# Ledger of designs, part 146: peptides against a protein of PDB entry 4KTY

Target 1, 266 residues: chain A of PDB entry 4KTY
Amino acid sequence: YVLNDIGVIFYGEVNDIKTRSWSYGQFEDGILDTCLYVMDRAQMDLSGRGNPIKVSRVGSAMVNAKDDEGVLVGSWDNIYAYGVPPSAWTGSVDILLEYRSSENPVRYGQCWVFAGVFNTFLRCLGIPARIVTNYFSAHDNDANLQMDIFLEEDGNVNSKLTKDSVWNYHCWNEAWMTRPDLPVGFGGWQAVDSTPQENSDGMYRCGPASVQAIKHGHVCFQFDAPFVFAEVNSDLIYITAKKDGTHVVENVDATHIGKLIVTKQI

## One batch from the design tools (peptide; made by RFdiffusion4, then SolubleMPNN)

Design b2_p22_1_s1 (from b2_p22_1, 11 letters changed)
Fold by OpenDDE base, seed 3:
Structure b2_p22_1_s1 (fold): chain B 266 residues (1-266), chain A 22 residues (1-22)
Amino acid sequence: as target 1 above (266 residues)
Amino acid sequence: SELKERLEKFKEIEEKLKKYLS
């Protein structure tokens, strides 16, 4: 999980699982320097750089450009005129070296690009890490552990009212560490996510959240456990917004979200 | 409508997943 510099990222749909190779390149020239530079830009204390909890949390913030002029600018509008389309990237090295050279955020990334770069960052710094793909991934932006999907009378999604979204897939990372800040048993794999989704105490970051805690329904532990839990366990609630302003629940699906989570086992 | 269609096909997908995970 640290020494492997080439990986496989799962993507696509649950009924059509696809794979793509990704070169992490954590041992390539300039990559370690760039990772240190990222932590410098984050103004991390030297003492904190040895703490995987702090490093992974800072990494989740700094791999995205939001808030802190971090590594990658996300774009999902299919308009990539001012940079490289997310699908054109084949690894982390070019992105990180570009960031180090220009000292400006690199355009553009989507979830697998963020996850790939973040995986390089973690592994480069000696933190065992892997990429996880969650199919039917929920984005809960109101922190209610539910996916509220508002429908028009014709059954189409009302995008204006619907703030939550269901991705066909989403990629994030798991990092291995002890969690002395949590009860015994909740160390090990920790979910961390650098794709900018929601604000976590003032910054677009996510994790580390104990995978074991989440699996056992514990969402009270730091960091961002409720959000990560929602990504894999949210209920889909379809609501029809009537013209008179009333809402009618049409359907509730508690099984659709997070049905399949895939990661490469090395 | 897209989400509704996904729900309608969920059972089929679930069966495929069972095979994949076996």
Scores: peptide ipSAE 0.000, ipTM 0.361, DockQ to the pose 0.012
Fold by OpenDDE base, seed 2:
Structure b2_p22_1_s1 (fold): chain B 266 residues (1-266), chain A 22 residues (1-22)
Amino acid sequence: as target 1 above (266 residues)
Amino acid sequence: SELKERLEKFKEIEEKLKKYLS
């Protein structure tokens, strides 16, 4: 997971899984320097740089541009006039080198781009990492562990009222590390996510969240386990907003979110 | 009451997650 400089990212639909190649290029000239520069920009102390927990958490914050002028600017509105369309990227190297050269956030990324760059960052710093794709990934932004989908009277989604979102797929990372800050047995793979989705204690970051802890229902373990949990297992609540301001729950779908999680085998 | 409701929902989700990830 550290030595591979080319990877495969799963995307598409759950019933039509697609793959794309991604060049991580963690051994390319200037990439290590750039990763160190990223930590410098984060004002990370030297002692923390040896701690994969801190490094991965800082990385999750810094790979996105929010809060700290990090590496990538996200864009999902199909307006890419002032940068490179997310789909045009084929690897991490150009992005990281551009960031290092310009010292400004690079435009633009979406989940697989964030995951790709983050994977390079982790691997470059000696942290085993892989990309995970979750199909029908939930984004809970009101911390109710539900995906509230508001519907118009005609059955269409009310985008003004619907704040929660469901991605057809979402990519994040898993990083391998010990977790001495957690009970024994919850080291190993840790979910980390650099795609700016929700604020985590003051910054757009996510993780590390113990995969084992999540699997065993320990979602209170730091960091951001509830959010990661919600991404893979949330109920869709369809609510009809009536003109009189009343809300009626029409349907609850507990099976739609997290239909498939795909990653490379260990 | 709100906290209790959230906790119960959380527990339900946890159980679902355990089943899903196991």
Scores: peptide ipSAE 0.000, ipTM 0.345, DockQ to the pose 0.013; fails the geometry check
Fold by OpenDDE base, seed 4:
Structure b2_p22_1_s1 (fold): chain B 266 residues (1-266), chain A 22 residues (1-22)
Amino acid sequence: as target 1 above (266 residues)
Amino acid sequence: SELKERLEKFKEIEEKLKKYLS
C-alpha cells in the first residue's frame, strides 16, 4: 500500500496534464492528534474509529467545513482575502495544525487541497489511500446519472436551466478497505470525496463507493455510488430549451466525462 | 436512443442486484 508522506497530484487538462507536489505529512508531529481531534469533533464513537468504512465517511464529511465546522472551507470565487488561496498550500500539515490550534475551519481549499488533506487523514489513521484525478469530472446534482446541459436555440448554454456542471478536473480519494456490507468482490478501492459537492443523507460527504461496483455499472450500493459513477461516466445530454417550453435532446456525448482518470501507480 | 438503452441496461443490472441481495 502507498504510505508515502509526499505525493504528486495530477491536475490541469486532459491534453495538458500537470503535476504538483503535495506533502501529506501523516507522520509529522501533531497530525495524528489532529486526525483524532477531527473524529472527536465529528462526535465519532470509539467503536467506529476502527472501521474504515465509518472513518472514511466521517472523514469525507469533516475535511470540509460544511455542516460540522470541519477542516477546510471551500472557495471557488477567486476571493481569498480572508484566508490562504488554495493554490498557496503545499501540503496537509499546516492546514491540519491550523485547524487543531484555531479549532475553526481553515480557509481556503479546492478539490486538490481537500483531497490532499483527506489523504493525510486516511493514511494517518492507517487506511491506504491515494488521490485520484478525474479529467472532465461531472457534477451531477440531481442524481440522474447524466449531465443535463441545457442549450439556448443559438447553441449557448442556458445557465439558468443547467444545474449540472463539468469540472475540467476533480480530485478525490480512493481508500482501500474491505466492504463486508457489500457483496463479495466489491471491497478494495473505495471512492471517497471530501470536496463539498452534494448532500449525502444530510451532510456534504461522499463515499465510500466501491470502485469495482462502479466499474461494473452497479450504483445501488452504499455510499453515493450513483454520484461517483456520474463523476466518471456520465453522459452529456445536450438539451435545447425551445421557446414554447419544450425540451429536445440534441446530442448525447458519452465520451467527454471521465476522459482520463489518473492516479499514482501502486 | 443510446442513452435510453444504457439506462435500461443499468436498470436491469440494478434490478438483478436487488433481487440477488434480497
Scores: peptide ipSAE 0.000, ipTM 0.292, DockQ to the pose 0.014
Fold by OpenDDE base, seed 5:
Structure b2_p22_1_s1 (fold): chain B 266 residues (1-266), chain A 22 residues (1-22)
Amino acid sequence: as target 1 above (266 residues)
Amino acid sequence: SELKERLEKFKEIEEKLKKYLS
């Protein structure tokens, strides 16, 4: 059980690390009720609610609004006319209470907002959790463990061909649990992510992925280990698409992704 | 051999992981 209800989230650039405070408020009135409500909306059976593996996976799906009318709607287009700008949130309590009262997804969130709300959800349900910030975070959408960046002949990025993306930073969560479904030694911290990025077996969710497994290159272990591995260890492949239809690899950068991973120790 | 290639690839991954995750 985690008693801290105020935290610090790291963001910004690897050479200009910034911090912001975040109030988790897992002990505030109505928050536990809201977390139970979230699991009710997910149609989670009673037997699953005692399993941190199932709870964290369901939470990763339900903290985002996609698929299941979950808690938060993401927005990255700088248009926030129908809600609250992501930067205006200071904690999880207002978001969760609004969700409980309105029974509709709350607008709007970005990665640190998703991570903040998810952290509250996990802690409220007795799962030790922390926020992790990865600088130069890769988003591999074709599961090839590479970031394929297609360039025009002039050196500009071809956005039509380039589906993969690199965030300046990304925030997700680590949750502490045993993993009896995995070989011995792969319990402990598990990566989970509620920011909607990729579909995982029919829903926008991610994890739990064993941090120890990822650290040792075991991407075959459930859940979503290849995706999490790619976020921290993808090679950047710069490819020029020529007019004759040929693709030429111009450069390979194996040092850019995952330069710095920062978290506050609980 | 295929085994040697797999082992070398695994070692490369391990070295990268040490750099990024430790």
Scores: peptide ipSAE 0.000, ipTM 0.314, DockQ to the pose 0.012

Design b2_p22_1_s2 (from b2_p22_1, 11 letters changed)
Fold by OpenDDE base, seed 4:
Structure b2_p22_1_s2 (fold): chain B 266 residues (1-266), chain A 22 residues (1-22)
Amino acid sequence: as target 1 above (266 residues)
Amino acid sequence: SELEERLKKYEEIQKKLAEYLA
């Protein structure tokens, strides 16, 4: 995983899976320096820079610009006038080198861009990593392990009341590491996500969350396991907000979220 | 080979990283 500098990112719809090439370029000149610079900007202690748990968590925070003037500014409103449209990027190298040169966040990214850059960061630092695409990915913003979808009486979604969201797809990363801070068996692949979604103990970051722990329903372990669990296994709760102020659960869909999780094997 | 080149680059980077962290 650390040796491959070109990859494939899956995207699109669950019934129409698409792929795009991504050049990670972790071996390119200046990339290691940039990764170190990222950790410098994060004010990461030198002693922690060899710890994949800390590195992946810091990387999760720093690949996005929020909180800490990190690498990428996210944009999902189709306004890219002040930078590069997310779809225009083909790899991590230009982004990272621009960040290093300008010392300012690079505009713009979306999930696959964040994941691509983060993958470069991890692999460059010797952490085995891969990009994972989850179709129908849930964004639980209230940490209740469910997606609350509020409906009008006519059955349409009440966007004002509905805070949670479902992405048609979302890309994040898995990083391979031991987890001595967790019970035995919960090492291996750890979900980490640099796409700014939710605040995790003061910063927009996510992970590392043990994939094995999540797979077995353990959400009590650090870091951000409930959020990651929700991304792949949230129940959709359809709630009708009545005019009298009452909320009625109309339906529960336990199958919609996490229809397919795809990653490249090599 | 490409693999050998990648391996070489990887090792070089890891060496630099190790030196940095030392």
Scores: peptide ipSAE 0.268, ipTM 0.839, DockQ to the pose 0.949
Fold by OpenDDE base, seed 5:
Structure b2_p22_1_s2 (fold): chain B 266 residues (1-266), chain A 22 residues (1-22)
Amino acid sequence: as target 1 above (266 residues)
Amino acid sequence: SELEERLKKYEEIQKKLAEYLA
């Protein structure tokens, strides 16, 4: 989880799983320098840099460009005129070296690009890390642990009212560390996510959230456990807006979200 | 050199990180 510099990222759909190769290159020339530079840009003191909880949380923030002029600019509009299309990247090295050289955010990334670069960052610093792919991944916008999908009377989604969203797949990272800030038993793999999705106490970042805590429904543990829990275990609530202005719950689907979570063994 | 300084910093970081990665 530290030494392997080539990986496989799972994507696609649960019934049509696909794979892509990704070169992490954490040992390539200039990559360590870039990772240190990232922490410098985040204004981390030396004490914080020695704490994987802080490092992974800061990395979650800094791998995306939002808030802090971090590494990658996300784009999902299929218009990539001022950079490289997300699908054109094959590894982390070129992205990180460009960031170090230009000292400006690199365009463009999507979830697997963010996860790939973040994986390099963690592994470069000696933190065991892996990429996780969640199929039918929920994005809970209002932190209510459910996906509220508003429907028109004709059955179409009301995009104005529906703030929550479901990805066909989403990639994030798990980092291995002890969690002395949590009760005993909640160390090990921690979910961290650098794809900008939700604001967490002032910045677009996510984690570290204890995987064990999430598995056992402990959403009160820092950081961002409710959001991560929702990504893998949200109920879909279908709500119809009636012509009289009332909202009626039409259906609840408790099986759709988190159908499959895949990660490489090593 | 700047490189030596950064490498030294990295070594210090690794020493501290080891306490959390066991």
Scores: peptide ipSAE 0.078, ipTM 0.722, DockQ to the pose 0.071
Fold by OpenDDE base, seed 1:
Structure b2_p22_1_s2 (fold): chain B 266 residues (1-266), chain A 22 residues (1-22)
Amino acid sequence: as target 1 above (266 residues)
Amino acid sequence: SELEERLKKYEEIQKKLAEYLA
């Protein structure tokens, strides 16, 4: 997980899984220097740079440009006139070297690009890491562990009443570390995500969240466990907004979200 | 071997990182 500099990222649909190659290039010239520069831009204390908990949390914030002029600008509007389309990237090296030379955020990324660059950052710094793809990934904006879908009386979706959304797929990272700040047994793989989705204590960042804790339904531990849990286990709540202003729950689907989670074994 | 080459590169990077953090 640290020595491999070429990988495969899974994407597409749950019934039509696709793969793309990604070059991490953590051993290429200038990449270590760039990773150190990222931590410098974050104003991270030297004492924290040896702690994988702090490093992964800082990385989740700094790989996206929000809040701190981090590495990548996200774009999902299919208008990429001022940069490189997310689909044109084939690896992390060009992105990281451009960031280091220009000292400005690089345009543009989506989830697999964020995950690819973040994976390089983690592996370069000696943290075992892998990319995880979740199909039918929920984005819970109100932290209620539900995906609220509001319907008009005609059955059409009313997108104005909720900011929750379901991605066909989403990519994030898992990083291997001990968690002395958590109860025994919750070390190992930790979910971390650099795609800007929700604010976590003042910044667009996510994790590290214990995968073992989440699997056992423990969402009370740091960091951002409720959000990560919701990505993989939210219930779809279909709510009809009536003309009189009342809301009626029409259907609950507990099986749709998190249908398949895929990661490379090597 | 390819594995030996990657291991060598990894060790070199980790050495540089350790020196930086010292």
Scores: peptide ipSAE 0.365, ipTM 0.878, DockQ to the pose 0.956
Fold by OpenDDE base, seed 3:
Structure b2_p22_1_s2 (fold): chain B 266 residues (1-266), chain A 22 residues (1-22)
Amino acid sequence: as target 1 above (266 residues)
Amino acid sequence: SELEERLKKYEEIQKKLAEYLA
């Protein structure tokens, strides 16, 4: 999980799984220097740089440009002026080297680009890491562990009221580490996500969240376990917003979110 | 082998990292 510099990222839809090659390039010239530079930009103490918990959390913040002039600017509007379309990237090396050279955030990324760059960052620093793709991934904006989908009376989605989003797929990372800050058994794979989705204690970051804890329904442990749990196990609540301002729950779908989670084996 | 070469590169990178953090 640290030696492979070429990987495969799964994307698409649950019924039409697709793969794309991604060059991590963690051994390429300048990449280690760039990873160190990223931690420098984050003003990370040297003492913390040997701690995978701190490193992965800082990385989740710094791979996105929000808050801290990190590596990648996200864009989902299909208008990629002033940069490179997310689909044009084939690996992490060019992105990281551009960031190091320009000292400005690189445009543009989406989830697999964030995950690819973050995977390079982790592997370069000796943290075993892999990319995970979750199909029908929930984005819970209000931290209520459910997806509130508001419908008009005609059955169409009310986009103004609906703040939560369901992605056809979402990519994030899992990093392997011990978690001495958690109860025994919750080490191992930790979910970390650099795609800017929600604020975590003042910054757009996510994790490390214990995969084992989440699998067993424990969302009380740091970091961001409720959010990660919601990504993979949210109920869809369809709510009709009536003209009189009343809300009526029309349907609950407990099976839609997190239908399939895929990662490459090494 | 290719694996041995990658391992060597990995070790070199880790050495550099350790030196940086020292």
Scores: peptide ipSAE 0.257, ipTM 0.834, DockQ to the pose 0.935

Design b2_p22_1_s3 (from b2_p22_1, 13 letters changed)
Fold by OpenDDE base, seed 4:
Parts: sequence; structure tokens; C-alpha cells
Structure b2_p22_1_s3 (fold): chain B 266 residues (1-266), chain A 22 residues (1-22)
Amino acid sequence: as target 1 above (266 residues)
Amino acid sequence: SELEELKKKYEEIKKKLEEYLA
């Protein structure tokens, strides 16, 4: 059971691991109210609010602004003129309180900000949670458990065809819960992610996905297990798109993605 | 090519990682 107000988020690169402090502030004044407000904005019924599966899934949707005017607007274009640069945030409290007061999405966040706020949300609601950093994290856009990198005949990347991307690192959350909806043994840590990446059944959300299931290659279980699996275990598939329309697999790299997964276990 | 550059970078990172994990 993780109850730390101040945490450490790992970031950087696999060969240059960096850390930053993050104040979760789950016990600060107004934070619980804000978390309840978030669930209200999500129109979450009262009965579901006691279910960590539903709460974590709703949280994954609501911590990002997409679809539902959730907490944080993501921005990765280095243009933060209309808000706060993601790097300027040092904790969840200011973000959540701003959201509650303004009733508008807060600008801006990136993965660690999303993860930080989401961690606060989960912990505030009594769900043990931690932030996980995955180095060389895959973003699978087509849910095929592969990172398809399309190449021109000259070896250059075809950006038009290549939809998948590899991030230097990505932060998401693991939440501890039982999974009565899954077979025995797949409870415990569940991967959840509030960073808007892919649509999951109509919303930008992710999880809960059983870490144990993913670890054992089970991607058939709800929620979003294939996506999470791909983040940590995707094969890099280098495909040459020939002028005649044929695709030739040039290389497969099964080792690049998910080089290191780091979390602070409290 | 971009692929070659990527491979080179990967190998460099791999090497550094091996050193780091040693």
C-alpha cells in the first residue's frame, strides 16, 4: 500500500536514467474534492466509484482532456504559450486545484505529468498506485503488437506510412487491485495510462491491464492489454515499401522496445 | 540512410546500456 505524498519519477534515457521529485499531495485540502469532481464530470455512477477497475479506467480517461474535458491537455510541440510548460509542474496539487476552480482542462502535460496526476487520483481514492517508466516505449497506433517502421527503398523512413513511434521513455501507472473479471492470478498490479495515446472503445484511455497477464503474454484480457503489451514488448519491424506496392520485411528487432522498466516500490 | 543511422544509434545505446548494467 503506497501512501507517499512525494514520489520520484524516472525519466531520461535507459543509459542515462534521471529522476525528478513529484509531489502527489493526495491528502492536501481540496484534492479529494477534486477527485470526486473528476468522477462527477465523468458522470460516473456512485456504485462504480467503489470499484477500482472502473475508477482506474475512468481516471485514465479523465486525467487527459480528450473526449471529456478532463484534467490535462497534452502538448508535445514545445509551444506552451497558452499555459504552463509540462516541465514546470512539480506536483499534482496545483493542476488538480486549477482544474477544479476553472472547470476547464489545464495546460499542459506530458507523460510524467499525466502519470503524476493520475497517481494522485488513484491514491486519493484509496487505490495503491505507482508510476512506472518504460524506456524505449513503443506507441502502437494500429494495435498489431508491432512497431512497424516503413522504409523507402533508399532506407529512409517513410513517415507517411509509419504511424507507430518509439519514445525515449514513457510514464504510466500501475494500480493495485483484484481482478475478479479475470482468471485467478491476474490481479495485483494493473497497468493504467492517462496519457492520451490511443482510442480504447471510443475514448482515450488505457487499462487496467493485468501486469501478470502481460508478463505471461496474455493479451486477450481487458483492458487494452495488447496496447500495453506492445509498449513493453513490441518488435520493431522494418518494412521496405517497394514501388510496386509490395512490402518486404528487412529486419526485426525484438530487443529494442522495453529495455528497462523502472518504478519506485514503496 | 536513416535506417543505418538508427541502427548505429541503437548499437551505441546498446553498448552504453551494457556498460551501465555491468
Scores: peptide ipSAE 0.000, ipTM 0.318, DockQ to the pose 0.011
Fold by OpenDDE base, seed 1:
Structure b2_p22_1_s3 (fold): chain B 266 residues (1-266), chain A 22 residues (1-22)
Amino acid sequence: as target 1 above (266 residues)
Amino acid sequence: SELEELKKKYEEIKKKLEEYLA
């Protein structure tokens, strides 16, 4: 989880799982220097740099460009005229070295690119880390543990009212650490995510959230456990907006979110 | 409707997933 510099990322559809190679390159020249530079840009004190909880949380914020001129600019509009298309990247090294050289955010990334770069960052700093792919990943914008899909009376989706979304897949990271700030038993793998999705206490970041806590329904623990829980356990709530302004729940589907979570075991 | 098409799609995927996990 630390020494391997080449990995495999799972993506695609749940019924058509695909893999792509990713070069992490945590031992390449200039990469450690760049990781230290990232923490410098975050204004992280030296004492915090020895704490994997703080490091992983700072990393989740700094791998994306939002708020703090971090490493990667996300783009999902299929127009990448001012940078590199997300699909063209094959590893973390070029991205990190460009960031260090230019001192400006690198364009562009999507979830697997964010996860790849974040994985390099964690491993470079001695934190065991892996990439996780969740198929049918829920994006809960209002933190209610539901995917609220609003419908018109004709059955079409009301895009104005519907804020939540379902990704065909999403990639994030798990980092291994002790959690002395949590009850006994909730150390080990912690979910962290650098893809900018929701604001967490003033910044676009996510985690570390205890995987064990989430598996046992403990969503009250720091950090961002409700959001991560929703990505894997949300119910699909179909709500019809009536002409008179009333909302009626038409259907509830609790079976399709978080169908398959895949990660490399070796 | 869009909802019906979406439901149908998810059911098809669910079936394929079950086959994959078997």
Scores: peptide ipSAE 0.005, ipTM 0.369, DockQ to the pose 0.011
Fold by OpenDDE base, seed 2:
Structure b2_p22_1_s3 (fold): chain B 266 residues (1-266), chain A 22 residues (1-22)
Amino acid sequence: as target 1 above (266 residues)
Amino acid sequence: SELEELKKKYEEIKKKLEEYLA
């Protein structure tokens, strides 16, 4: 499946799942060169380029423009006047080639664009990879493995107090590799994410996090397992902020996050 | 409830997806 240069990305909502085609184009002219260039821009040593753990982690950082003038600038504000709207992209090739030629971050991407480009990067470098879509994906920026949703007294969400967010869906990648740095059995699929969400040891990157480790609750395993775990298994905590400054937990929803994780099987 | 309806829809879609991905 790593040889497939055209893929399908699932998106939308859990009750209205949609699909879109994405051309990875890992075999197109200039794409391998661009992937090598990306690693050059990351100042990755040659020895590390043969290690899928390092490559995937570097890739997760470099596919987004944050910190290191990487490939894609994320935008979610529906203002795309200075680039290409995320929805207009149909594949990775144009993005990567533009990055290579301009040597500047390409505008703009959202999760499926990041995932698409990252998938090309991984596959181009010989790492089996696929895109995963998680419906009702949690973004835990408090690092407390829960989503704190603050409510007004009328029951509406207080956006000023609510720092955590729930996406209707989120796309990231799984990369296949051995994990000699982890206990036996936690190799295989590793979650990696290039969408800039949270800082991981000084950079906007995520993974590789062992899918098996996440499934078994081993959140102590490197890299970024707690964050990935929260994306798929976070509780929603609804908190009412009273006028007197007190907080009252109104409800706990342990079922909302991670409703469906979709990826194509090999 | 809305949740129950959502659960039903989820299960239906899940089945369809499993069939699609098989």
Scores: peptide ipSAE 0.005, ipTM 0.375, DockQ to the pose 0.016
Fold by OpenDDE base, seed 3:
Structure b2_p22_1_s3 (fold): chain B 266 residues (1-266), chain A 22 residues (1-22)
Amino acid sequence: as target 1 above (266 residues)
Amino acid sequence: SELEELKKKYEEIKKKLEEYLA
């Protein structure tokens, strides 16, 4: 979880699971320096750099460019005219070294790129980390633990009102740490995510959220447990928006989201 | 309708998932 510099990322669909190799390269020349530079850019105090809770939270913010001129610019528009297409990256090293050299966000990333770079960051700093792929992942934009799909009266999706999204897959990270800030038993693997999705207390970041807490239905613990819980256990709600402003629930599907979570065991 | 198409899509996905996990 720390010493491996080459990994495998799972992606694709649940019935067609695919793998791609990813070079983390946490021991390559300049990578540790870059990780320290990232924390410098975040203005992280020296005392906090020894705390994996703070480091992972800062990392989740800084691996994406939003808010703080972090490492990667996300793009999902299938254009990628002003940078490298997300699919062209094969590892973290080139991305991190480019960031360090240019001191500007690198274009472009998607979930597995963010997860790959974040995994390098965590491992480079001695935090055991792994990439997790969640198939049928929910993106809850309104933090209500539901995926709300709004429909027009004619049955078409109202794209303006529908903010939530269901992805075929999403990649994030789990980092191993103790959680003295939580009740006993909720240490171990913590979900952290650097893909920009939702604001967490003013910044696009996510976690660390206790995997054990989430598995046991505890969503009241810091950080961002409700959001992570929603990614793996949301209900799909189909809602018809009436002209008078009222909403009618047409259908509920509580079985689709978060059915398969895959990660490398070692 | 778009709703019907979405429902069919999700049902198909669920079926495939169940087959995969069986």
Scores: peptide ipSAE 0.005, ipTM 0.344, DockQ to the pose 0.011

